# Peptides against a protein of PDB entry 7RZF, part 292

Target 1, 358 residues: chain A of PDB entry 7RZF
Amino acid sequence: PFQEEHLKQLYKIVPIKDIRNLYVTFPIPDLQKYYKSNPGHYLGHLIGHEGPGSLLSELKSKGWVNTLVGGQKEGARGFMFFIINVDLTEEGLLHVEDIILHMFQYIQKLRAEGPQEWVFQECKDLNAVAFRFKDKERPRGYTSKIAGILHYYPLEEVLTAEYLLEEFRPDLIEMVLDKLRPENVRVAIVSKSFEGKTDRTEEWYGTQYKQEAIPDEVIKKWQNADLNGKFKLPTKNEFIPTNFEILPLEKEATPYPALIKDTAMSKLWFKQDDKFFLPKACLNFEFFSPFAYVDPLHCNMAYLYLELLKDSLNEYAYAAELAGLSYDLQNTIYGMYLSVKGYNDKQPILLKKIIEKM
Target 2, 358 residues: chain A of PDB entry 7RZF as posed
Amino acid sequence: PFQEEHLKQLYKIVPIKDIRNLYVTFPIPDLQKYYKSNPGHYLGHLIGHEGPGSLLSELKSKGWVNTLVGGQKEGARGFMFFIINVDLTEEGLLHVEDIILHMFQYIQKLRAEGPQEWVFQELKDLNAVAFRFKDKERPRGYTSKIAGILHYYPLEEVLTAEYLLEEFRPDLIEMVLDKLRPENVRVAIVSKSFEGKTDRTEEWYGTQYKQEAIPDEVIKKWQNADLNGKFKLPTKNEFIPTNFEILPLEKEATPYPALIKDTAMSKLWFKQDDKFFLPKANLNFEFFSPFAYVDPLHSNMAYLYLELLKDSLNEYAYAAELAGLSYDLQNTIYGMYLSVKGYNDKQPILLKKIIEKM

## One batch from the design tools (peptide; made by RFdiffusion4, then SolubleMPNN)

Design b2_p26_8_s4 (from b2_p26_8, 17 letters changed)
Fold by OpenDDE base, seed 1:
Structure b2_p26_8_s4 (fold): chain B 358 residues (1-358), chain A 26 residues (1-26)
Amino acid sequence: as target 1 above (358 residues)
Amino acid sequence: SESVRIILDLIENADEIKKSLTEELF
């Protein structure tokens, strides 16, 4: 276990690459035995969420952070870390104290709302989908991975243990949340801006760094993190697939797309999957407009329209992606291209939302 | 030293960690 002397520390690290990263880390107990409930995954899902009212949404709105991830990582024997990692903008590098304050405000929001069984159920459903429809890995890599995890899981569960959630354990979620406190924090800032400002060199990697104690006043500011009204729990993910039925291959299935509808305003081609047999579809739409490329003004207007449309759809993008749905919108010389891909069950919901914003 | 090494291991494996934390979300 980290001794008290290793807590409330700030590390300023010089990277080889031109990167700006913040790592906010918390020592936590070994949670390996609780893999069936995986409280670290539950917290990582919420802290790393990208939807409206998320930590990332607020930090992006300020121009401080590009990306955020959160979750548990294996530590040394008998303990783990919970890590919040962000990619910092140049401006965000100047606001690290405030970024961490917002992290603690979000954690305080999670503590105030308490563990949500519906969030656990969504995680369970997502992980079950990911397991069931997992892509084929390279056999050598997969075998090596399985051999490694055989030490942690029963033989009967070794294939499922990393995916299948079985138990909602609010007590364990609260226990981990209780470790996510300013008094337990270890902060690392990674930036080339610390070049020539370091006083230590790491013996193994030769990495230049500076170690500082975080001032007690800063720790107190983070300890007094109140509820920020901008932070909200995510809404239920409507894109999570529930139907995985694969329709029988049609007797007249062609190896190429068949024209199944031809009208003055639309043509529709269809090809059934004859190869993968997955509950997935690719919907591709080409919209034609005689105005899309008539002159530079119309071309720029079509571009701006598409950028505004993409922006208006951002609220659904992350939830759709989590559920294994994606969309793409592109300008063409003829008009617009739309693609919707992923599990076919909820594609109509996503498509409807796209069309309603158009 | 060990405390910094853990952070450095986090940094060197940042892409793998980001990937693993992201893959654990999907």
Scores: peptide ipSAE 0.086, ipTM 0.763, DockQ to the pose 0.421
Fold by OpenDDE base, seed 2:
Structure b2_p26_8_s4 (fold): chain B 358 residues (1-358), chain A 26 residues (1-26)
Amino acid sequence: as target 1 above (358 residues)
Amino acid sequence: SESVRIILDLIENADEIKKSLTEELF
């Protein structure tokens, strides 16, 4: 357990690899017994969210952060950490205090909104999909993993405990969120820019570092983090599949794509899955335009159009990806190519969104 | 100190931590 002297500390660390990372860590109680509600996963989902109004969206818009992850990690015996880890840009390395301010503004937004049962339900549904359609792991790795987690979970639950959420516990979410305060923070900045600026060497790894107390004025600045109107909770993920029915193979199913529609404006080929028997589909569209590659101007306009289209679809990309949907858009010499892949249930929704932006 | 070692252990295992903290995208 960390004493007050171990809190509000900044570590500047020289990495072996050329990386720039920020670790904002909070000591939290051992949550292992609460795996059925997993309040750390709920908070990790929201803090690590990539959609509009997310922490990452704002930090990316400033050019300070490339990636963000959040969640619980095992600590020493009897406690855990909640960790917010970001990949820093060169500019972001200069704005660490402001990045952490934005983290606390987002955390304050989560406090103001309170625990949301619908968010828990989405996490539950996503994890249930993950469990149900989990890929086959290598037996050796899988056995070793299971042997490790047998110490934490009942034998009857060992296969499901990491995935299946059962209990919405707003009290535990609030309890963890109450630990995510500036007075409990431990900050580590990892950058080669600290080379020659360190005063300590770690005994086991030989890692060069500097330890500093975070100034009280900085802690107070973070404690007074206002609600930032740019931060919003995610919208409901409309792409989460709910129907997993596999249609029976047609008696006349061909081993090759069959032409099922032939018109002056469109041709459609269809192939039923006869191998995988998954509730997944691949939709591929080739759009033909005589203007796509007629001259350099039209080629550049077609490129610009596609880049603008991709940008306009970014609001759906993360939510679709979380739900096991993906799309791809490419320019061709004939026009444009669109691919939509993943669980078939919500593909029409994603396809409609794409077409509405075209 | 033990407190520094914990942070360094987090850094050395950063790839595993990132993987464990990243939601499984399906």
Scores: peptide ipSAE 0.066, ipTM 0.750, DockQ to the pose 0.425
Fold by OpenDDE base, seed 5:
Formats: C-alpha cells, structure tokens, sequence
Structure b2_p26_8_s4 (fold): chain B 358 residues (1-358), chain A 26 residues (1-26)
C-alpha cells in the first residue's frame, strides 16, 4: 500500500510529444475478485460520462478540457488505481487545481446520490451487447490475451469475465468512492511547459519530472468540495438495443441495393445484409436543395446550419455512441448528407431526435 | 521511484489506457 508520503503528491512531467494531460489517480484495493460487480467500471462510466450535467461537459464549457476518461487500472500486486485522465487545453493547464476541484465536486455528487441500480443495469446491458457482438480479433492477439487473463478468472468464465456483469454491489461502489478523496490523491501533469523546471530524471525512460507535495490548503479546498448544482447524473440511455432479431434473407435478395420506393420527392434503395448477419443497419440520406450551393452566401448558411445542428445533437451523441449507434452529418454540393449506423433496434429513435432538431 | 514509473507507464501507455478505459465503456 502507498504510505502517506506517496499520497497528496504532484508530479510535473515533461513529455516527448507535445501533449497536455492531467492524471488524477487514487490507490484502491485490488478489485479483481469483484469482476462480477465491477464497481470501478460503474464509477468510470459515471465519471467519464460525456452527457449533459457530466464532469466533462462542465470542464469543456469552461474551455479547460477536451476529453476525459475514468476507470480502474491494475497497479502492482494487491492494489489498483482509479484514474481520471483529461486532455488539457492551454487554458486548462492554468486551472488544474480548479479542474480537480470539479472532479471532487462530481465525486461528492455521486456520494450524495448513492449507487444507482439502473446505472448498473445499463452498464450490464451495454457490456452484454459488446460481448455478444464483439468484433473478430486477430487469433494470435486474442489467444495471447486470453492466456494472460486465465490467471484471474475461472476457465469457464475467462471469455465473459471482462464483459458480463452479474451482481449489483452498492457496498463496493461506496467503498471505491470512499477511496476517491483528496487525502488519497496522486496528481500528474504532463506538459512541455515543465521543460527546464524539473529536478529529477526517471531511470528507465529518462523522463524529466518534478515531484512536489500538494499544499495542505489545496487538499483542504478539495476536501471542502461542495455540491455543484451543474452536475447531474445521466438520464437513462434510450438507445441501448434490446431487440437483436436477424430477419431471414429474402428469397429475392439482390447483391446490390434495390429501388423499393420511387416518388417525385424521394427514392429509397434497400439491401439486406447477406454477409455479416448482424442486427445492424446503415441508413444513408441525401437531402437535395437547389439553394445549398447556389452562391457563397447560401453555401456558408448551409454550413452554419449544419454546425448548429451538430451542436444541438451533442446531448444524444454520447448516449448513442455508448449504445453502438453513430450518426454523421455533412454538407454536400447538393444539400446535406445524413448517415445513421449501428444496431437497428434504436436507430428510429436516434433518427427521430435528429429530425426533430432539424 | 516505483511511484513515478507507474505514472510514466500510465503516460507511455496513455493511448492504450485511454483505449482500455474507453473499451471498458464500449
């Protein structure tokens, strides 16, 4: 276990690449034996959430962070880390203390709300979908991965253990949340801005760094993190597929898209999947407007419209992505292109949301 | 120190960590 001297530490690290990253890490117990409940995944899902009222949404709104990930990682034998990693903007690099304050405010929100069984169920459902429809890996890589994890899981569960959640354990979620405290924090800031300001070199990689104790006043500021009213739990993900029925191949299935609807205002082509046999579809829409490219003004208006539309859809983008749905919106010389891809079950919901914003 | 190496391993593998932490979400 980390001794107190290893906690409340700030590491300023000079990267080889021009990157700005913040790592907020917490030593946690070894949770491997709890893989059936995976409390670290539950917390990672919430902390790493990108929807409205999320930690990332607030930090993005301030211009401090581009991306955020959160979750558990293996440490040395007998312990793990919970890690919150963010990609920092140039401005965010100046506000690291405040970024971490917001992290603790969000963690405090999670404590105040307590463990949510519906969130666990969504994680379970998402992971079950991911397992069931997992892409084919290269056999050599997959075999090596499986061989590596055979030490951690029963042979009967080795294929499922990383995916299938079985038990809601609010006690374990609370236990991990109790480790996510300022007194247990280890902070690493990675930036070229620390070049020439370091006093240590790591022996293996030659990485230049400085280690500092985080001031007690800063720790206390983080300990006194209140509830920020901007933080909310995510809403239920309406895009999680529940129907995975694969329709039989039609007797007259064509190898190419067939024209199934022809009207003055629309043409529709359809091709059934004859290759993959997945409960997935690709919906592609080309919208035609004689005004889209008539002059530079209309072209710029069409571009601006599409950017505003994309911005208005951000509330659904992450939830759709988690559920294995994606959309793409592009300007064309003829008007606009829309693509919706992924599990076919909830595509109509996403498509409806897009159309309602249009 | 072993403590810094863990952080450096986190940094060098940041893409893999991001991927693993993201793949835990997907």
Amino acid sequence: as target 1 above (358 residues)
Amino acid sequence: SESVRIILDLIENADEIKKSLTEELF
Scores: peptide ipSAE 0.061, ipTM 0.753, DockQ to the pose 0.440
Fold by OpenDDE base, seed 3:
Structure b2_p26_8_s4 (fold): chain B 358 residues (1-358), chain A 26 residues (1-26)
Amino acid sequence: as target 1 above (358 residues)
Amino acid sequence: SESVRIILDLIENADEIKKSLTEELF
């Protein structure tokens, strides 16, 4: 366990790569035995959420952070870490104290709302989908992974233990959330901007770093984190598939896309899956406009339109991706390309939202 | 110190950790 001298520490680290990262880490108890409830996954899901009212949404709106991930990681024997990692902008590197304040404001929001069974149920459903439709791994890698986790799980559960949630444990969620406090924080900032400003070298990697105590005033600011009214729990994920029915292969199914609709304004090709037999589809749309590339102005307008469209869809992108739905939008010399991929059940919902923003 | 090595292991494996944290989320 970390002694008090290892808490409330700031590490300024010089990377080899040109990266700007912030790691906010909290020592937590070993949660391995609680894999059936996985309270760290619940908290990681919320803290790492990218939807409206999320921590990332606010930090992105400030221009401070590009990406955020949150979750538990294995530590040494008998403890874990909860980690919040962000990719920092150049501006965000100047606002690390404020970024961490927002993290504690979001954590305070989670305390105020308390554990939500519906959020656990979404995590359970998402993980069940991920397990059921898990891609084939390379046998060697998979065997090595399974051999590693056999130390933690019963043999009968070793295949399911990382995925299948069984128990809602609000007490464990609250217990982990109670460890996510400023007095328990360890901060690492990774940036080339610390080059020539370090006083230590790590023996194994030769990494240059500086260690500093976080000032008590800063800790106190984070301890007094108020409820920021911008932070909200996510809405229910409408993209989680519930229907996994696979339609029988049509007798006249062609090995290539068949033209099933031809109109003055649209052509539709269809190819049934005859290989994978998954409840997934790929919807590809090519939109034609004679104006898309007629001149440099129209080309730039088509580009800007697509960037604005992507930005307007950000509120759905994450929830869709979590549910195994993705979309892609590209400019073409003829207009625009849209692809929607993933579980077919909720594709119409995502497609409708995309078309409504267009 | 072991405490710094844990952070450095997080940094050197940042892509794998980001991937693992992302794969735990997705």
Scores: peptide ipSAE 0.085, ipTM 0.766, DockQ to the pose 0.418

## One batch from the design tools (peptide; made by RFdiffusion4, then SolubleMPNN)

Design b2_p27_1_s1 (from b2_p27_1, 10 letters changed)
Fold by OpenDDE base, seed 5:
Structure b2_p27_1_s1 (fold): chain B 358 residues (1-358), chain A 27 residues (1-27)
Amino acid sequence: as target 1 above (358 residues)
Amino acid sequence: SEEKRKEELSKLVLTKENLIIEKEVLE
């Protein structure tokens, strides 16, 4: 168990690389026995969410953070960590106290809303998708990951234990959430700006750092984190695939894309997958405009249009990514290119969302 | 992604006794 002297600590760390990172770490109980409910994954999904009303969305809007990761990590025997990690901007480095305040405001929002079974179900469904296709996608580092997992799970469940959620346990979610408090925090700031301001050296890697206690006033500010009205739970992810049917290979399947539609306004080529046998598709659209490259003004307008379109679609980008969908929008000399890739089932939904914003 | 999340979370471990910074964070 962590003693009080190990809590409410700030570490200022000098990196070798020019990076600016903030790690907000909470000691939590060992949750391994609760793998079927995985409350840490539930919280990591929400805290690490990138959609509208998320912690990241707000911190990005302030110009303080570029990226955010939330989740549990294994610790020493008998405990784990819950970590919120952010990539800091130069401005964000000056606002670390406020960033952490926003983290506690988001955590307070999660307390106020309570555990949501629908969120658990989405996590379950996403994990089921990931599991179903894990072996087919040849995940990198598979062997090393399995070796680690074998120490913790029965052999029969090793492949499934990380992915199969079976039990909604709101009590365990609340239990973990109760550990995410200012009095239980360990903060690390990684920045070259601490060079020459450190007084300790880490034994293993020679990393220079300074350790200091977080002032009680700062802890109290975080303890008094109110509900920030900008924070909202995510909306339901419409892009999670449910149909994984692979259509049989047609007898007339061509090795190359065949022209299946030819009209005055459109040409359509199609190729059936004959190699991967995945319930995935790639939709590629090229739009032609005679005005796209007429002059520098039109080129600039076309560029601006796509930037605005991308910005307007950002609300769906993360949900699509989680569901194994992606889209790409690019300017071309003739107009615009759109690509939609991933699981076939919900591609029409994403495509519709894109078209509605065009 | 979950992989990115795990990789990023693996970079720094604040143990009870020691700060363990993985080489991948520093290098």
Scores: peptide ipSAE 0.019, ipTM 0.668, DockQ to the pose 0.426; fails the geometry check
Fold by OpenDDE base, seed 2:
Structure b2_p27_1_s1 (fold): chain B 358 residues (1-358), chain A 27 residues (1-27)
Amino acid sequence: as target 1 above (358 residues)
Amino acid sequence: SEEKRKEELSKLVLTKENLIIEKEVLE
């Protein structure tokens, strides 16, 4: 069990690779028995969210962090860890204390808003989608995972237990949030900048590190984390598919794309899927402009337009990705290319949002 | 990203360094 001596510690670690990482780790109870509610997954979803008002969005806006991952990790001897891991910029390495302050501000926001059943429902729906298509997308990984899962779950639930959320348990969410406090924190900073400043060597891999206590003043600063008005709960993900019906293969289905619309301004080709039998579609649009490459000015304007369009769509990109949708926008020698891929059910919603920003 | 990227990132984040932090607490 973690004793008080193991808490409020800072580890400065020298990597082999040129990487800058921050690990903010909290010891939590073993949540394995709560797999039906999975409060650690709920918190990982919110803390690891990448949308507007998220922790990552704010830390990116400051130029301190590139990526963020949040969630539970199995420990040994009946405990787990909740870990917030970020990839640090060079500037972020200088602002680690402030980055962690922002983490605690976001956690404080989650406490203030309380557990949201709609967020749990989204996690449930996303997991249900992932479960439904797991075997269809990657058949080989199933057998070795089952053997590991059999140690943790009843045989009857082994196939579903990892994915099926059944119970909304706000009490367990609050219990885990109560463990995410500065007094329980273990911080690791991984950077080559600590080379020659370490005093310990790890026995197994020879990794050089320094361990030091986090100053009480810093702990108090994090304990007094206020509500930062920039942090907001995510909006509902409107891209989560609910219809998974596969249309029957038409009698006139061609093995190649057929021209189904031919006009002076547009041509449309269609091919029904005859191989994968997934409720997925690929929409590809090529826009032709005679002005796109007339001169360098028009080329630069087209480039700038596309970059601005991509930036304006960033608010939807993460929610679409979570729901198994993706889009791509590229400049071509003839104009612009747009693709929308993934589950077909909500593709019209994403396409509409793209068009509204064009 | 959530826990699922954590399986891929836990393979990457299970850098020798994270194992060190966990082992020092287990000893």
Scores: peptide ipSAE 0.022, ipTM 0.677, DockQ to the pose 0.176; fails the geometry check
Fold by OpenDDE base, seed 4:
Structure b2_p27_1_s1 (fold): chain B 358 residues (1-358), chain A 27 residues (1-27)
Amino acid sequence: as target 1 above (358 residues)
Amino acid sequence: SEEKRKEELSKLVLTKENLIIEKEVLE
């Protein structure tokens, strides 16, 4: 375990690549025995959420952060880390203290709201989906992941342990959340701006860095993080699939899309999947408007309309992505293109949300 | 996504000095 001397430390690290990253790390107990409840995953889901009222949404709105990842990571025996990692903008690099303040404000919001069983249930459902299709999606790095997991789980449970959420344990969520405090923080900032300002070299790779104690005043500032009214828990994810039924291949199934509806205002082409046999669909819509590109004014209006439409749909984008849904909207010379892809069960819900914003 | 998150977190390396460094920082 980290001793007190290892806490409240700031590391300024020089990268080889031109990257700007912030790592906010907390030592936490070994949670392996609690894999059925996985409190670190619950917290990682919320802290790393990208929807309205999320930590990332606020940090993006300020132009300080591009991406955010939150979650637990394995450490040495007997402890883990909870890490919040962000990709920093140039401006964000100047506001690291304020970024971390916002992290603690969000954590304080989670304390104030307490553990939510419905959020656990969503995590459970998402993990069940991921587990069910694990072998069907191209496993990037599957072999390396298994080797790591085999050290921690019985062979029989290795395949399921990462995904199987069975027990809602609010006590364990609160226990982990209680470790996410300024007095337990380790901060690493990765930036080329520290070149020539380092005094240490890392033993393994020769990485140049500087270690500094975080000032007590800064720690106190983070300890006094108030409830920021901009932070909210996510809304329920309506897009999580529950029906995975695959319809049998029709005898009359064509290898190419068939015209199944032909009207003055619309044509519909359909092809049943004869190859993948997944409960997924691709819905593609092409809208034709003679006015979309009639003149520069109409072109600009069509562009602005689509940009506004995309912006209005951002609230659903992350929830849809988590649920294995995606959409795309593009201007075309004839009007607009819309695509909705992923699990078919909740596609009508996403499509309805898109249409309601049109 | 959760998968992206797991992949990104997997790139972090713990050094002997208890530093967490992303592998891509070193490559």
Scores: peptide ipSAE 0.019, ipTM 0.664, DockQ to the pose 0.638; fails the geometry check
Fold by OpenDDE base, seed 1:
Formats: structure tokens, sequence, C-alpha cells
Structure b2_p27_1_s1 (fold): chain B 358 residues (1-358), chain A 27 residues (1-27)
């Protein structure tokens, strides 16, 4: 267990690369025995969410953070860590205290809302999808991974234990949330800006760093984190596939895309999958406009249109990604290209959302 | 993805005894 002297510490670390990262780390109990409920995954899903009202959305709106990751990591001697990691902008590096305040405000929001069974169910469904369609890892890597897992799980559960959530345990979620407190925090800031300002060298890699106690005033500020009305729980992910039916290969299936519709306004090519046999599809659309490339003004307008369209779709991008869907929008010389890829079941929903914004 | 998240979280561990910084974070 960490002693009080090991908590409320700030580490300023000099990287080799020009990177700016913040790690906010909390020691937590060993949760391995709770793999069926995986409360750390539940919290990582929410804290690491990228949708509207998320921690990342707020920090990104301020120009302080580019990316955010939240989750549990294995520790030593029967403990784990919960870590919130963010990629800092140059401006964000100046606002680390405020960034961490927002983290605690979001955590406080999670406490106030309490554990949500529907969020657990969403995590369960996402994991079930990931398990069902997990690409066969290289045999050596897979065997080594199984061997490692066998130390922790019954043989019968080894393949499923990492993915299958079975038990909603709100008590365990609350227990982990109770560890995500300022008094338990360890902060690491990684930046070249600390070069020449360090006084210690890490023994393993020779990393230059400085260790400081976080001032009690700062800890108190974080302890008094209020509810920020900008933070909201995510909405239900409408893109999670539920139908995994694979249609039989048609006898007339062509080895190449066949023209199945030819009209004055549209041509449609179709190729049935004859190789992968996955419930996935690729929808590709080329839109042609005689005005798209007429002059520099029209080109700029077409560019701005796509940028605005992409911006308007940002609210769906993360939810689609989590559900194994992606889209791409590009300007072409003749107009616009749209691609929608991933599980076929909810592609029509995503496509409809895109079209409604066009 | 959660897998990317796990990989990113693996890069730095502040242990009780040592600051463990994975090479991939620093390089």
Amino acid sequence: as target 1 above (358 residues)
Amino acid sequence: SEEKRKEELSKLVLTKENLIIEKEVLE
C-alpha cells in the first residue's frame, strides 16, 4: 500500500521526444477478482469518453488537451492504478492545475449521477462485439497471452474473461470512485520545458525528473471541486451492432463490383464479400458537381462546406468509432467523396445522420 | 479504442518505490 508520503506528489519529467503529457494516477485495490463486473472499465469508459459533455470535450474546447485516455493498469503487490492521461497543448501545459480540477469535477459528476446500469450494459455489448470479432492474433502472441491469463482466470473462462461483463456491481464502481480523490493523487507532467530544471535521474532509463509535493492549497482546491454543468453523461450509443447475420453468397456473385443500377443521376456498383465473411460493409459515395472545381471561389466554398460538415458530425464520430463504424469525407476534383465502413447493421443510421447534416 | 487506451496507459506507471517510465513514452 502507498503511504501518505507517496501520495499528493508531482513529478516533472523530461522526455526525449517533444511531447507534452499529463498523467493523473490513483492507487486502487486489486480489482482482478472482480473481472466479471470490471468497475475500472466502466469508469474508464466514462472518464475517457469523447462525446458531448465529456471531460475531453471540455478540455479540448479550452484548447488545453488534444487526447484523453482513462483506465486501470496493473500494479505490483496486490494493487492497481487508475490513470487519466492527456496529451497537452502548449497552453494546456500552463493550466495543469485547472485541467486536474476539471477531472475532479467530472469524477464528482459521476458520483452525483451514481452507477448507471445502462452504461454497464453498453460496455457489455461493446465488449461482446469486440470478443466476437476479435481478429486471430498471431499464434505466438495469443498463446503467450493465454498463458498469462491462466494465472488469473479459470481455464473455461480464459478466452472470455477479458471481454465478457456479467455482473453489474454499483458498489464496486463507487468503491473505485472513492479512490479517485485528490488526497490519493500522483501527478506526472512530461515536457521538454523541464529541461535543466530537474534534480533527479531515474535509475532504469536515466530519465531526468523533479519530484515535488503538491501544495495543500492545490489539494484543497481539487477536494472542493464542484459540479460543473458542462459535464454530462454520454447518450446511449445508437451505433452498437446487434445483428450479425451474414447473408449467403449469391450464386451470381461476381469477383469484381457489378453495376447493379445505371441511371442518369446515379451508378451503383456492388460486390458481395467472398473472402472475409464478416457482418461488415464498405459504402463509398462519389458525388459529382459541375460547380465543384469551376473556379477558386467554388473550390474554397466546397472546402469550407466539408469542414463545416465534418464539424457538425463530430458528435457522432466517437460513438461510431466505439461501435466499429467509421466515416470519411473528402473533397474531390469533381465534388465530394463519402465513405462509411464497419459493421453493416448500424451503417444506415450513421449514413442517415451524415445525409441529414448535408 | 479501449486497446489503444490500454497501450497508452501502459506507458507510465508511478509505482510506490520507483517511477517507471516506459521507453515508448519518452522516445
Scores: peptide ipSAE 0.025, ipTM 0.725, DockQ to the pose 0.424; fails the geometry check

